# Peptides against a protein of PDB entry 4XPM, part 17

Target 1, 160 residues: chain A of PDB entry 4XPM
Amino acid sequence: VMLHSKNVKGFLENTLKPYDLHSVDFKTSSLQSSMIITATNGGILSYATSNNDVPKNSINEINSVNNLKMMSLLIKDKWSEDENDTEEQHSNSCYPVEIDSFKTKIYTYEMEDLHTCVAQIPNSDLLLLFIAEGSFPYGLLVIKIERAMRELTDLFGYKL
Target 2, 67 residues: chain B of PDB entry 4XPM
Amino acid sequence: DIKGTIAFDTHGNVIESTGVGSQRIEDIGDLSKVTLDAEGFAQVQGDSLLVHLYKRNDITLAVYTSA

## One batch from the design tools (peptide; made by RFdiffusion4, then SolubleMPNN)

Design b2_p26_6_s3 (from b2_p26_6, 11 letters changed)
Fold by OpenDDE base, seed 4:
Structure b2_p26_6_s3 (fold): chain B 160 residues (1-160), chain C 67 residues (1-67), chain A 26 residues (1-26)
Amino acid sequence: as target 1 above (160 residues)
Amino acid sequence: as target 2 above (67 residues)
Amino acid sequence: MTEEQKEELKKLHEDLLKEIEEQSRL
């Protein structure tokens, strides 16, 4: 059974939460954005953002959504290039992972002053995309998206 | 007597950093090459700090101390 | 490195992993 759109939105909102690691006295900011986009065109199917203090239909909201659209397209294009580049797949910016016998890859991309990571939902036409501040470590971001991916089994194999 | 920490993965990317560790991210290149003992430990003398290493489950923790 | 230091370091590592796993749950 596929996840309902509302459930997906709620899931993405939950991914925004920061880390607060008391054992070492380290904490992160919340993710700026969490998105599910199409691998084909970079179209946004669902998204969540920590910037919730923007009035609906305001120019600031429109600008923020447009910015997400731009970033999703750019990241999709970079991901597509890397999926066809063996050298890039062997860089330290690529993490091959296996979830329930399904293989996928997590890529990290620096976008201006932001840290991003993207992963294809296993055997699907969908990408999960996290956007964080530059202070959010890539290694921790990779762990975050990998754990999140494990909760999206309903989307495994989803084709457009 | 911890002065700072760095945790990093097998790709050399930071998981967390605190204290003096936050200013020594460039150490990961050398720390990742250190030979660990059978239990996953090592100790490396730096310029003014001692680095205690422990690796398990593909995560290396480096703890910086004065001694 | 003393055995006590090893145990402290090991415990810190374990605590760190535990927190990461707990806070990564959705």
Scores: peptide ipSAE 0.778, ipTM 0.957, DockQ to the pose 0.897
Fold by OpenDDE base, seed 3:
Structure b2_p26_6_s3 (fold): chain B 160 residues (1-160), chain C 67 residues (1-67), chain A 26 residues (1-26)
Amino acid sequence: as target 1 above (160 residues)
Amino acid sequence: as target 2 above (67 residues)
Amino acid sequence: MTEEQKEELKKLHEDLLKEIEEQSRL
């Protein structure tokens, strides 16, 4: 089964949902943004955002999209640097993981006051990127993105 | 009576925090070094609070109580 | 730590994991 663009958009929208852990009375905000970007250029292939209050085609919408483009590029650049840095790969900000026998890494990055995490979709030219508020714990964010990637098997091995 | 909780992963990053635990994130550094028993439990006295630890599946849960 | 306390703590941990897994599924 192939994952179409429409399916990807819907998938990303679903990733925005917050946690509400009743067992310990802990809850998070929704993710600010969820994106699939290219590992080569940091270009956005698909995205979802929890901030849908901006009128369509407004200058504010354009600015928000441009902001996402900027963040995606910056994170891609940082990711690229870390993929070539042994020390960074052994830091507490890097999580080596294996999904269905495919190896990848999850990185956490502080972007101003935002908490972000990014991971290469296994054996692909794509990155999955989550952007959350600073109150969203990194450990939980890592779990969220790892579990999300397990649902993107159709994109494993995707090359541009 | 639980005063708060912290759950954290093997990298020392927070998974969740509640109550007094939210104000004691710095405890993770020390809690991660505590020797657990064969079943994965430990109990640590920290200032006025008692910390109950349980680790399984690479997630440590710390529960803060007054005693 | 008493056996009862251990069981309660273990149960809380299990419940937490269960919720995380359930709410992480898409």
Scores: peptide ipSAE 0.778, ipTM 0.957, DockQ to the pose 0.913
Fold by OpenDDE base, seed 1:
Structure b2_p26_6_s3 (fold): chain B 160 residues (1-160), chain C 67 residues (1-67), chain A 26 residues (1-26)
Amino acid sequence: as target 1 above (160 residues)
Amino acid sequence: as target 2 above (67 residues)
Amino acid sequence: MTEEQKEELKKLHEDLLKEIEEQSRL
């Protein structure tokens, strides 16, 4: 089933949900943002944000989108650099993973006070990007994005 | 009684932390080097706390208790 | 570590993983 834009948006919205681990009494906040961006230019193809209180077409919405655009570009640039840096690929901030025989990497980046995680959708020109508060632990964020990518098989191999 | 927990992955990144564990994230460096028994367990004495370790599926859980 | 402690710790670990897996599903 082809992921239509609406389906992708809904998917990203679902990724925003927090963890509530009762076994250890640990809970996270919701993700601030979840995005699919282009690996080439960092352009946002789809996004979801936890701040739903922003009125449509408001100045605040515009500012929010602009902020996301900036972050996506910065993260894309960092990702691109790391993909060409053997040392960075062997750092603890890089998680090589295999999904259905497809290899990809998950990177964690600290952006100001935010925790971010980005991964190339296998064999595609697309990146999945999670932005969370600094209280969201990286190890859990990595698990979250890895599991999310497993649900994006329709985008595997997507080329721009 | 459990005073806190830390769960961390093979990269040393936190999966979760609670209680006193949240204030002892720096312990991961040492805890990751602890030799586990054949079943994946270890016990480490801290300053005032006892740390119980269990690793399975590349996730280590550290439980802090009173000594 | 006593066997009881091991069992409790193992159970906690299993419960944690279970929750993570369940809540990671979309």
Scores: peptide ipSAE 0.779, ipTM 0.957, DockQ to the pose 0.910
Fold by OpenDDE base, seed 5:
Structure b2_p26_6_s3 (fold): chain B 160 residues (1-160), chain C 67 residues (1-67), chain A 26 residues (1-26)
Amino acid sequence: as target 1 above (160 residues)
Amino acid sequence: as target 2 above (67 residues)
Amino acid sequence: MTEEQKEELKKLHEDLLKEIEEQSRL
């Protein structure tokens, strides 16, 4: 089964859902945004956002999209730096993971007051990026993105 | 009677926090250093609260109680 | 820690992980 652009968008929309952990009475907000971007230039290939109150072609929509572009670029740059920094790869902000014998890393980054995490889709030129409110704990965010990547096997090895 | 909880991973990052646990995230540094028994349990006295620890599958759960 | 307390704590931990896994599935 090949993952097409429409399927990717729907996938990202599904990742936005919050946690509601009744066992401990803990709830999160929805993710603000979920994106697949290029590891090379930080270009957005697909994205989903929980903010649906912005009219199309409005100045607010343009600003929101521009903000996503800026965030994706900044995070890509930080990711690129860390991928070339041994010390950063051994920090508590880096989670080495293995999915179906493919190795990748999950990084957590503070972006203003937002909590973000990013991971390279194994052996690909693509990054999966989650952006959440500051109340969304990093440990849970890491679990969320790791589980999400396990469902993106069709993109493993994708090269631009 | 549970007053709060903290769950955290091996990197010391929070997975969830509730009740008094939400106000004691800084405890993770010390809790992560506690020696657990062979079954993965420990109890730690923290000021007026007792902390019950259990670690399994790289996730530590801390439960805060009055006793 | 009593055996009862241990069992309760284990169950809470298991329930938490179960919920996380369930809600992490897409």
Scores: peptide ipSAE 0.779, ipTM 0.957, DockQ to the pose 0.901

Design b2_p26_7_s2 (from b2_p26_7, 13 letters changed)
Fold by OpenDDE base, seed 3:
Structure b2_p26_7_s2 (fold): chain B 160 residues (1-160), chain C 67 residues (1-67), chain A 26 residues (1-26)
Amino acid sequence: as target 1 above (160 residues)
Amino acid sequence: as target 2 above (67 residues)
Amino acid sequence: SLSAAEKAALKALHDAILAEINSYKF
């Protein structure tokens, strides 16, 4: 299955889905946003949000997109810093993982009251970014993003 | 009678929490240091609650009970 | 210490949580 703009957005929309566990009485909210951004500039290549009630091309939509752009840039900057910081890579907010023999790292970042998680798509110039409410546990968020990345093999090695 | 639960990973980050466990996330620091038996179990007396621990597959489950 | 029955119940709950999480695509 070849990924194109529509397919990628649909994929990201699917990542928004919450957990609703029944073995224990636990459920999460949907992700606020799910994005694929460039590691170089933090530019948004594709995104999905849980708020689909905003009219297209409205001022509110523009503001929402601008907010995502800001978040993307800030997180990309933090990620870039950490990728050049050995100590940060050994903190509990960094999860080294291996997917199909490709090594990457998952970082958790608190942004105001939001919980975020970002990871470089293996051997690529792209980052996968999840933004969730503060009630979404980091441990579960990490599990979620790792699973999502495992489904993005078509983007492994993607260079801008 | 279960009063709450916390499941957390090896980084000390929460996977899920319920009941009183949701109010005791700060316990993870101490719970992660508890010595488990050969089967991965432990029992720790908290303040007024008993904490039952089980770890497998890098996930620790803490169950809070009155006894 | 935990009884055999308590251990079994605790393990069962742990495994149930894990299995349920693993039932999700993401």
Scores: peptide ipSAE 0.766, ipTM 0.955, DockQ to the pose 0.786
Fold by OpenDDE base, seed 4:
Structure b2_p26_7_s2 (fold): chain B 160 residues (1-160), chain C 67 residues (1-67), chain A 26 residues (1-26)
Amino acid sequence: as target 1 above (160 residues)
Amino acid sequence: as target 2 above (67 residues)
Amino acid sequence: SLSAAEKAALKALHDAILAEINSYKF
């Protein structure tokens, strides 16, 4: 199965879905946003948001997109710094993982009142980025993004 | 008899929390240092609640009870 | 210490949570 632009958008939309557990009385909200961005400049290649109620071509849409651009740039910068800091890579905010023999790292970052999680798609110039409300626990967010990356094998090794 | 739960990973980050556990996230620091038995279990006395611990597959579950 | 019954119940709950989380695609 090959990933096309429209397929990527649909994939990101599917990652927004919340957890609703019944083994314990626990549920999360949907992710606010899910994005694939460039590791070089933090540019957004594709994105999905949980509230599609904003009219297209409206000022509100522009503001929301601009906010995503701002967050993606900030997170990319922090990620870049951490990738060049061995101490940060050994903090509780960094999860080294291996997917199909490819090594990557998952980072958690607090962005104001939001919980974010970012990971480099293995051997690529791309980052997968989840943005959730502060009530979404980091441990579960990490599990979510790791599983999502496992479904993006077509993007492994993607270079700009 | 369960008053709440906390499940957390090896980094001390929450996976899920319920009941009184949601108000005791700060306990993870101490709970993560508790010595478990050969089967992965432990029991520790908290503030007013008993905490039952079980760890397997890098996930620790803490269950809060009155006794 | 935990009784055998308490251990069994605790393990069951742990495994149920894990299994449920693992039932999600993401």
Scores: peptide ipSAE 0.765, ipTM 0.955, DockQ to the pose 0.804
Fold by OpenDDE base, seed 2:
Structure b2_p26_7_s2 (fold): chain B 160 residues (1-160), chain C 67 residues (1-67), chain A 26 residues (1-26)
Amino acid sequence: as target 1 above (160 residues)
Amino acid sequence: as target 2 above (67 residues)
Amino acid sequence: SLSAAEKAALKALHDAILAEINSYKF
């Protein structure tokens, strides 16, 4: 099934949802943003954000989008560097994972006061990127992005 | 009485934290080194709290209690 | 060391947390 932009957008919007545990008194905020970006240039192909308070076409909206673009570029660059650094790939910030016999890696990155994680969609030129508040723990963020990745099999092998 | 919890993965990253556990994330470094019994359990005396450990499926749960 | 009851309770809580997390799609 071909993924249309609106379908991907809806998927990313669904990934924003927080955890609210009852077995223990723990809950997270929603993800600040969820994006699919190019591994080559860090260009945003699709994104969702929990910040819906800004008016359409406002300066604040433009600034927020520009900020997302900046973050995506920075994270892509860091990811690219780490993909060529064996030491970084063996740090606790790197999670090698296998999905349906496809190998990929999940990286966690601190971006100022934000917690982020990024993973290459297996065998593709695309990255899935989550940005959360600093209160969102990395271990749970990794679980979240791995699960999301497992639902993006249609994008496996996608080349630009 | 449970005073708090920390659940963490094999990379030492937090999955969840509650109560006093949220203030003791730095304990993970030491807790991850604790030798567990054959069933995956351990008990460690902290500064003023007792820490109960259980690991299964690569997830370690630490429960902080007064006794 | 942990008593049998403590182990059971700890395991139950561990399993409950994981089951709850696993109930989420993402």
Scores: peptide ipSAE 0.767, ipTM 0.955, DockQ to the pose 0.787
Fold by OpenDDE base, seed 5:
Structure b2_p26_7_s2 (fold): chain B 160 residues (1-160), chain C 67 residues (1-67), chain A 26 residues (1-26)
Amino acid sequence: as target 1 above (160 residues)
Amino acid sequence: as target 2 above (67 residues)
Amino acid sequence: SLSAAEKAALKALHDAILAEINSYKF
């Protein structure tokens, strides 16, 4: 079973939501963006962004989309390198996880002033990518993306 | 008398931080090495603050107090 | 060392944070 593009878009939009904890006085911003990209070339299959105050078809929108394309490509390249590097896989920036007997890894990457995390959707050619402000803590970001991946079982095994 | 908190995972990455804890993220390196008692608790004296530790379910909570 | 009351309060706060995080879908 494959998710329709419109369903994926809505899913990614839902992942943007921030945390607002009341047990302690702590809250995050919304994610800057949430994306599903190809592991092969970093191409964007679907994305959502919290920056919606940009007129459509404007130069600002074009620049924003192009920026996302650049970031996705850079993250894909770094991910690909780390998947072939034993030392990087044993760093504190790599979280091995298992979902329904499928093994994958979550990587955290700092990109300029942003906090990002990326994970291969199990047994697929797809990556899930979250981009957040630098104030969004990595440990919480990892929890967020793991939970999101657990809801994408329809994409497990997806091959391009 | 809580002055701040840090919660962090087994990789030393922050889950949440508040108050003075937000300014003491570098403490995680030392806090992660502290020997906990049989129940998962410890108390560590800092520069001017006391740190109370509790770990369960792979999440360590550090609470900073003046005493 | 931590008193029994301090331990109880610390555990309660830890569990509250965890439960609250777990209340989110993502």
Scores: peptide ipSAE 0.766, ipTM 0.955, DockQ to the pose 0.799

Design b2_p26_7_s3 (from b2_p26_7, 12 letters changed)
Fold by OpenDDE base, seed 5:
Structure b2_p26_7_s3 (fold): chain B 160 residues (1-160), chain C 67 residues (1-67), chain A 26 residues (1-26)
Amino acid sequence: as target 1 above (160 residues)
Amino acid sequence: as target 2 above (67 residues)
Amino acid sequence: SLSAAEKAELKALHDSILEEINSYKF
């Protein structure tokens, strides 16, 4: 299955969906944002947000997009630092994972009042980034992004 | 009767929390150090609540009860 | 210590949570 830009957008939109558990009375909010960004510059290649109430081409939309751009850049920078820091890679904020024999790492970052996690799509120049409210538990967020990344095998090894 | 729950991973990060468990996230540090039996169970007395622990598949479940 | 019944209930709840989480695509 080929992932076109349009398909990627739809995929990211699907990742926004919340958890609503019934075994225990626990539910989350939807993700605020889901993005694929470049590992090199933190540029946004595709994104989805749960807040689509803003009119297109409005000042508010521009501001929100700019906010995402800034956040993606900040997270990319932190990720880059951690990828060059052995201690950070062994902290509780780093989850080494293996998907179909490909190794990668999931990092959790607190950004102001938001919970974020980011992972390099295996052997690629791309990062998958989830941004959630502070009420979204990190452990569950990690599970979510790992599973999402498992569905992006077409992007494994993608180079810009 | 369950008063709350916390499920957490091997990194000490929460997977889910309910009831009084949501207010006791700080307990994870101590709970993660509790020695489990051969089957992965433990029982710990914490202040006024009893904590029942079970770990399997790298997920620890803590169940808070009054007794 | 936990009784056999308590262990069974605790295990059941743990497995239920895990199974439910695993039922989600993401």
Scores: peptide ipSAE 0.765, ipTM 0.956, DockQ to the pose 0.805
Fold by OpenDDE base, seed 4:
Structure b2_p26_7_s3 (fold): chain B 160 residues (1-160), chain C 67 residues (1-67), chain A 26 residues (1-26)
Amino acid sequence: as target 1 above (160 residues)
Amino acid sequence: as target 2 above (67 residues)
Amino acid sequence: SLSAAEKAELKALHDSILEEINSYKF
């Protein structure tokens, strides 16, 4: 199924869903945000948030979106630095992965009290970014974003 | 009786935690260095609890028990 | 050391967790 702009939004909304395990008594919160941003300047192409209770076009909504823009820029900058730092690529915060013969990396970053992870969509100018509460474990967050990227094959090779 | 669990990956990051395991995330550093047997198992005595380890598919499960 | 029964239970729990996580789309 080909991804269209409105389908991307729906896809990101679906990534927000939490884990609720029963084999062990463990559950997470929903992701706070899920985003596709540009690797060049951290610009947001599409996003979804779990806090949809804010009135549309309100000052609070604008502030929330502005906060996402700021976080995306900061994370993009950190990602860019790490992509040019061999030592950082060998840290426990970097997960080299391969999807359909394409190599990419998943990075985990603590942003204030939030847990985030970001990965370059294979061979593209795009980054997938998850933002979660501090209670969301990094190991599980990495699993989540890897699986999400596997469903974004239509964006592989996307160039700006 | 299980008092808690921690599952963690090869990078030492948590996948899940329950019970007393949620309060012992700092144990991962030591647990990741434990030598496992040929089947992927180990048993480690903690401060007051016994830790049972099993690793497969690059995921280590630690189960905390009183004995 | 772990008994055969303890190993079986531990393995079962590990695999159950993994299978459950894998049941999610993401």
Scores: peptide ipSAE 0.764, ipTM 0.955, DockQ to the pose 0.803
Fold by OpenDDE base, seed 3:
Structure b2_p26_7_s3 (fold): chain B 160 residues (1-160), chain C 67 residues (1-67), chain A 26 residues (1-26)
Amino acid sequence: as target 1 above (160 residues)
Amino acid sequence: as target 2 above (67 residues)
Amino acid sequence: SLSAAEKAELKALHDSILEEINSYKF
């Protein structure tokens, strides 16, 4: 069972949407980027970005894509290290969660001035990765990525 | 009157913040250690502000008021 | 300590925040 690439990209685009609460006067920016990457090499399988103002085939677009590739690799490496580090798994930056009897972990990482959140899609070789501005609070980012993963059941158990 | 709010999770990470709460994120460390009553409530005196706490479903809401 | 009215208001606000967040698909 696998989602088609077009469906995945559309899904990721939908995850970019911000929160705008009315119970309290609080709102976030949109996510900067949303990606599905491989847990093995950090390769990007699909991505969405809120920066749609960059001209196609421009130097800025190339730089932005290259930056995403770099960030995905760096975050994958950090994730891999933490998955082998018991102490890091007990830090406040690690959230063990269970979705439909599948266990996974959500990690928060500060990347320069950005807030990032990454989680292994349960029993798969894939990671879901959110990149947000520093103003996007980590607690809400974790909630967001957990909700997103619950909608990716078709990718549970996916092996490369 | 509410001067601000902070909602935070069990890891001490912010879910939302408003008003003076946005400027007092550092309070979470102490607020997370406050003993709550059987219903999940507490009231603590902060720096010139009163903090009302309520925790349920692993989410703590702190409401800052002047009284 | 908090009065009954204060507790009710605080609980209502907490629940409203939670429900509103949960109303989002993601």
Scores: peptide ipSAE 0.765, ipTM 0.956, DockQ to the pose 0.769
Fold by OpenDDE base, seed 2:
Structure b2_p26_7_s3 (fold): chain B 160 residues (1-160), chain C 67 residues (1-67), chain A 26 residues (1-26)
Amino acid sequence: as target 1 above (160 residues)
Amino acid sequence: as target 2 above (67 residues)
Amino acid sequence: SLSAAEKAELKALHDSILEEINSYKF
């Protein structure tokens, strides 16, 4: 099924869901934000946030969106730099992964008090970006984004 | 009795942490260097807690106990 | 060193955590 804008939005909303483990007494918060952005310019194509307690078209919503835009741009820039830096690609903040014979990388970035994770959708001009609270562990965040990317096969190879 | 846990990946990043494990994230550096037996197990004596290690599927679980 | 019982328990917990995480779609 082709992912239309509404479908993508719904998908991203579903990625926000937290972990609540019972085997051990561990649970996470929901993701703060989940986005698909362009690798070229860091533009937000679609996003979802757990903070939906903001009236539409309010100043708070505008500020929130602006904040997302800023974070998106910053992360895209860092990602772009790292993609051209072999040393950074061999750090523990970079996870090379293979999905259906497509290779990509997952990067973890600390943004102030937030934990972020970004990955290029295989062979595409798109990045999947998760933003979580600092309490959300990176290892689990990586697992989460990898699982999410595996469900975005329709976007593999997407070029702007 | 389990006092806490840390699960971490091959990059040394936390997957989950509970109890005293949440306060011992810095232990991952040392725990990741511990030589495991053929079955993937190890036991390490800490300052006051015993750490039980098991690694499989690229995930290491550290369980902290008093003994 | 770890006893057989301790190993079994540790392995069980590890596998439970892994399986539980894997039970999530994302």
Scores: peptide ipSAE 0.765, ipTM 0.956, DockQ to the pose 0.792

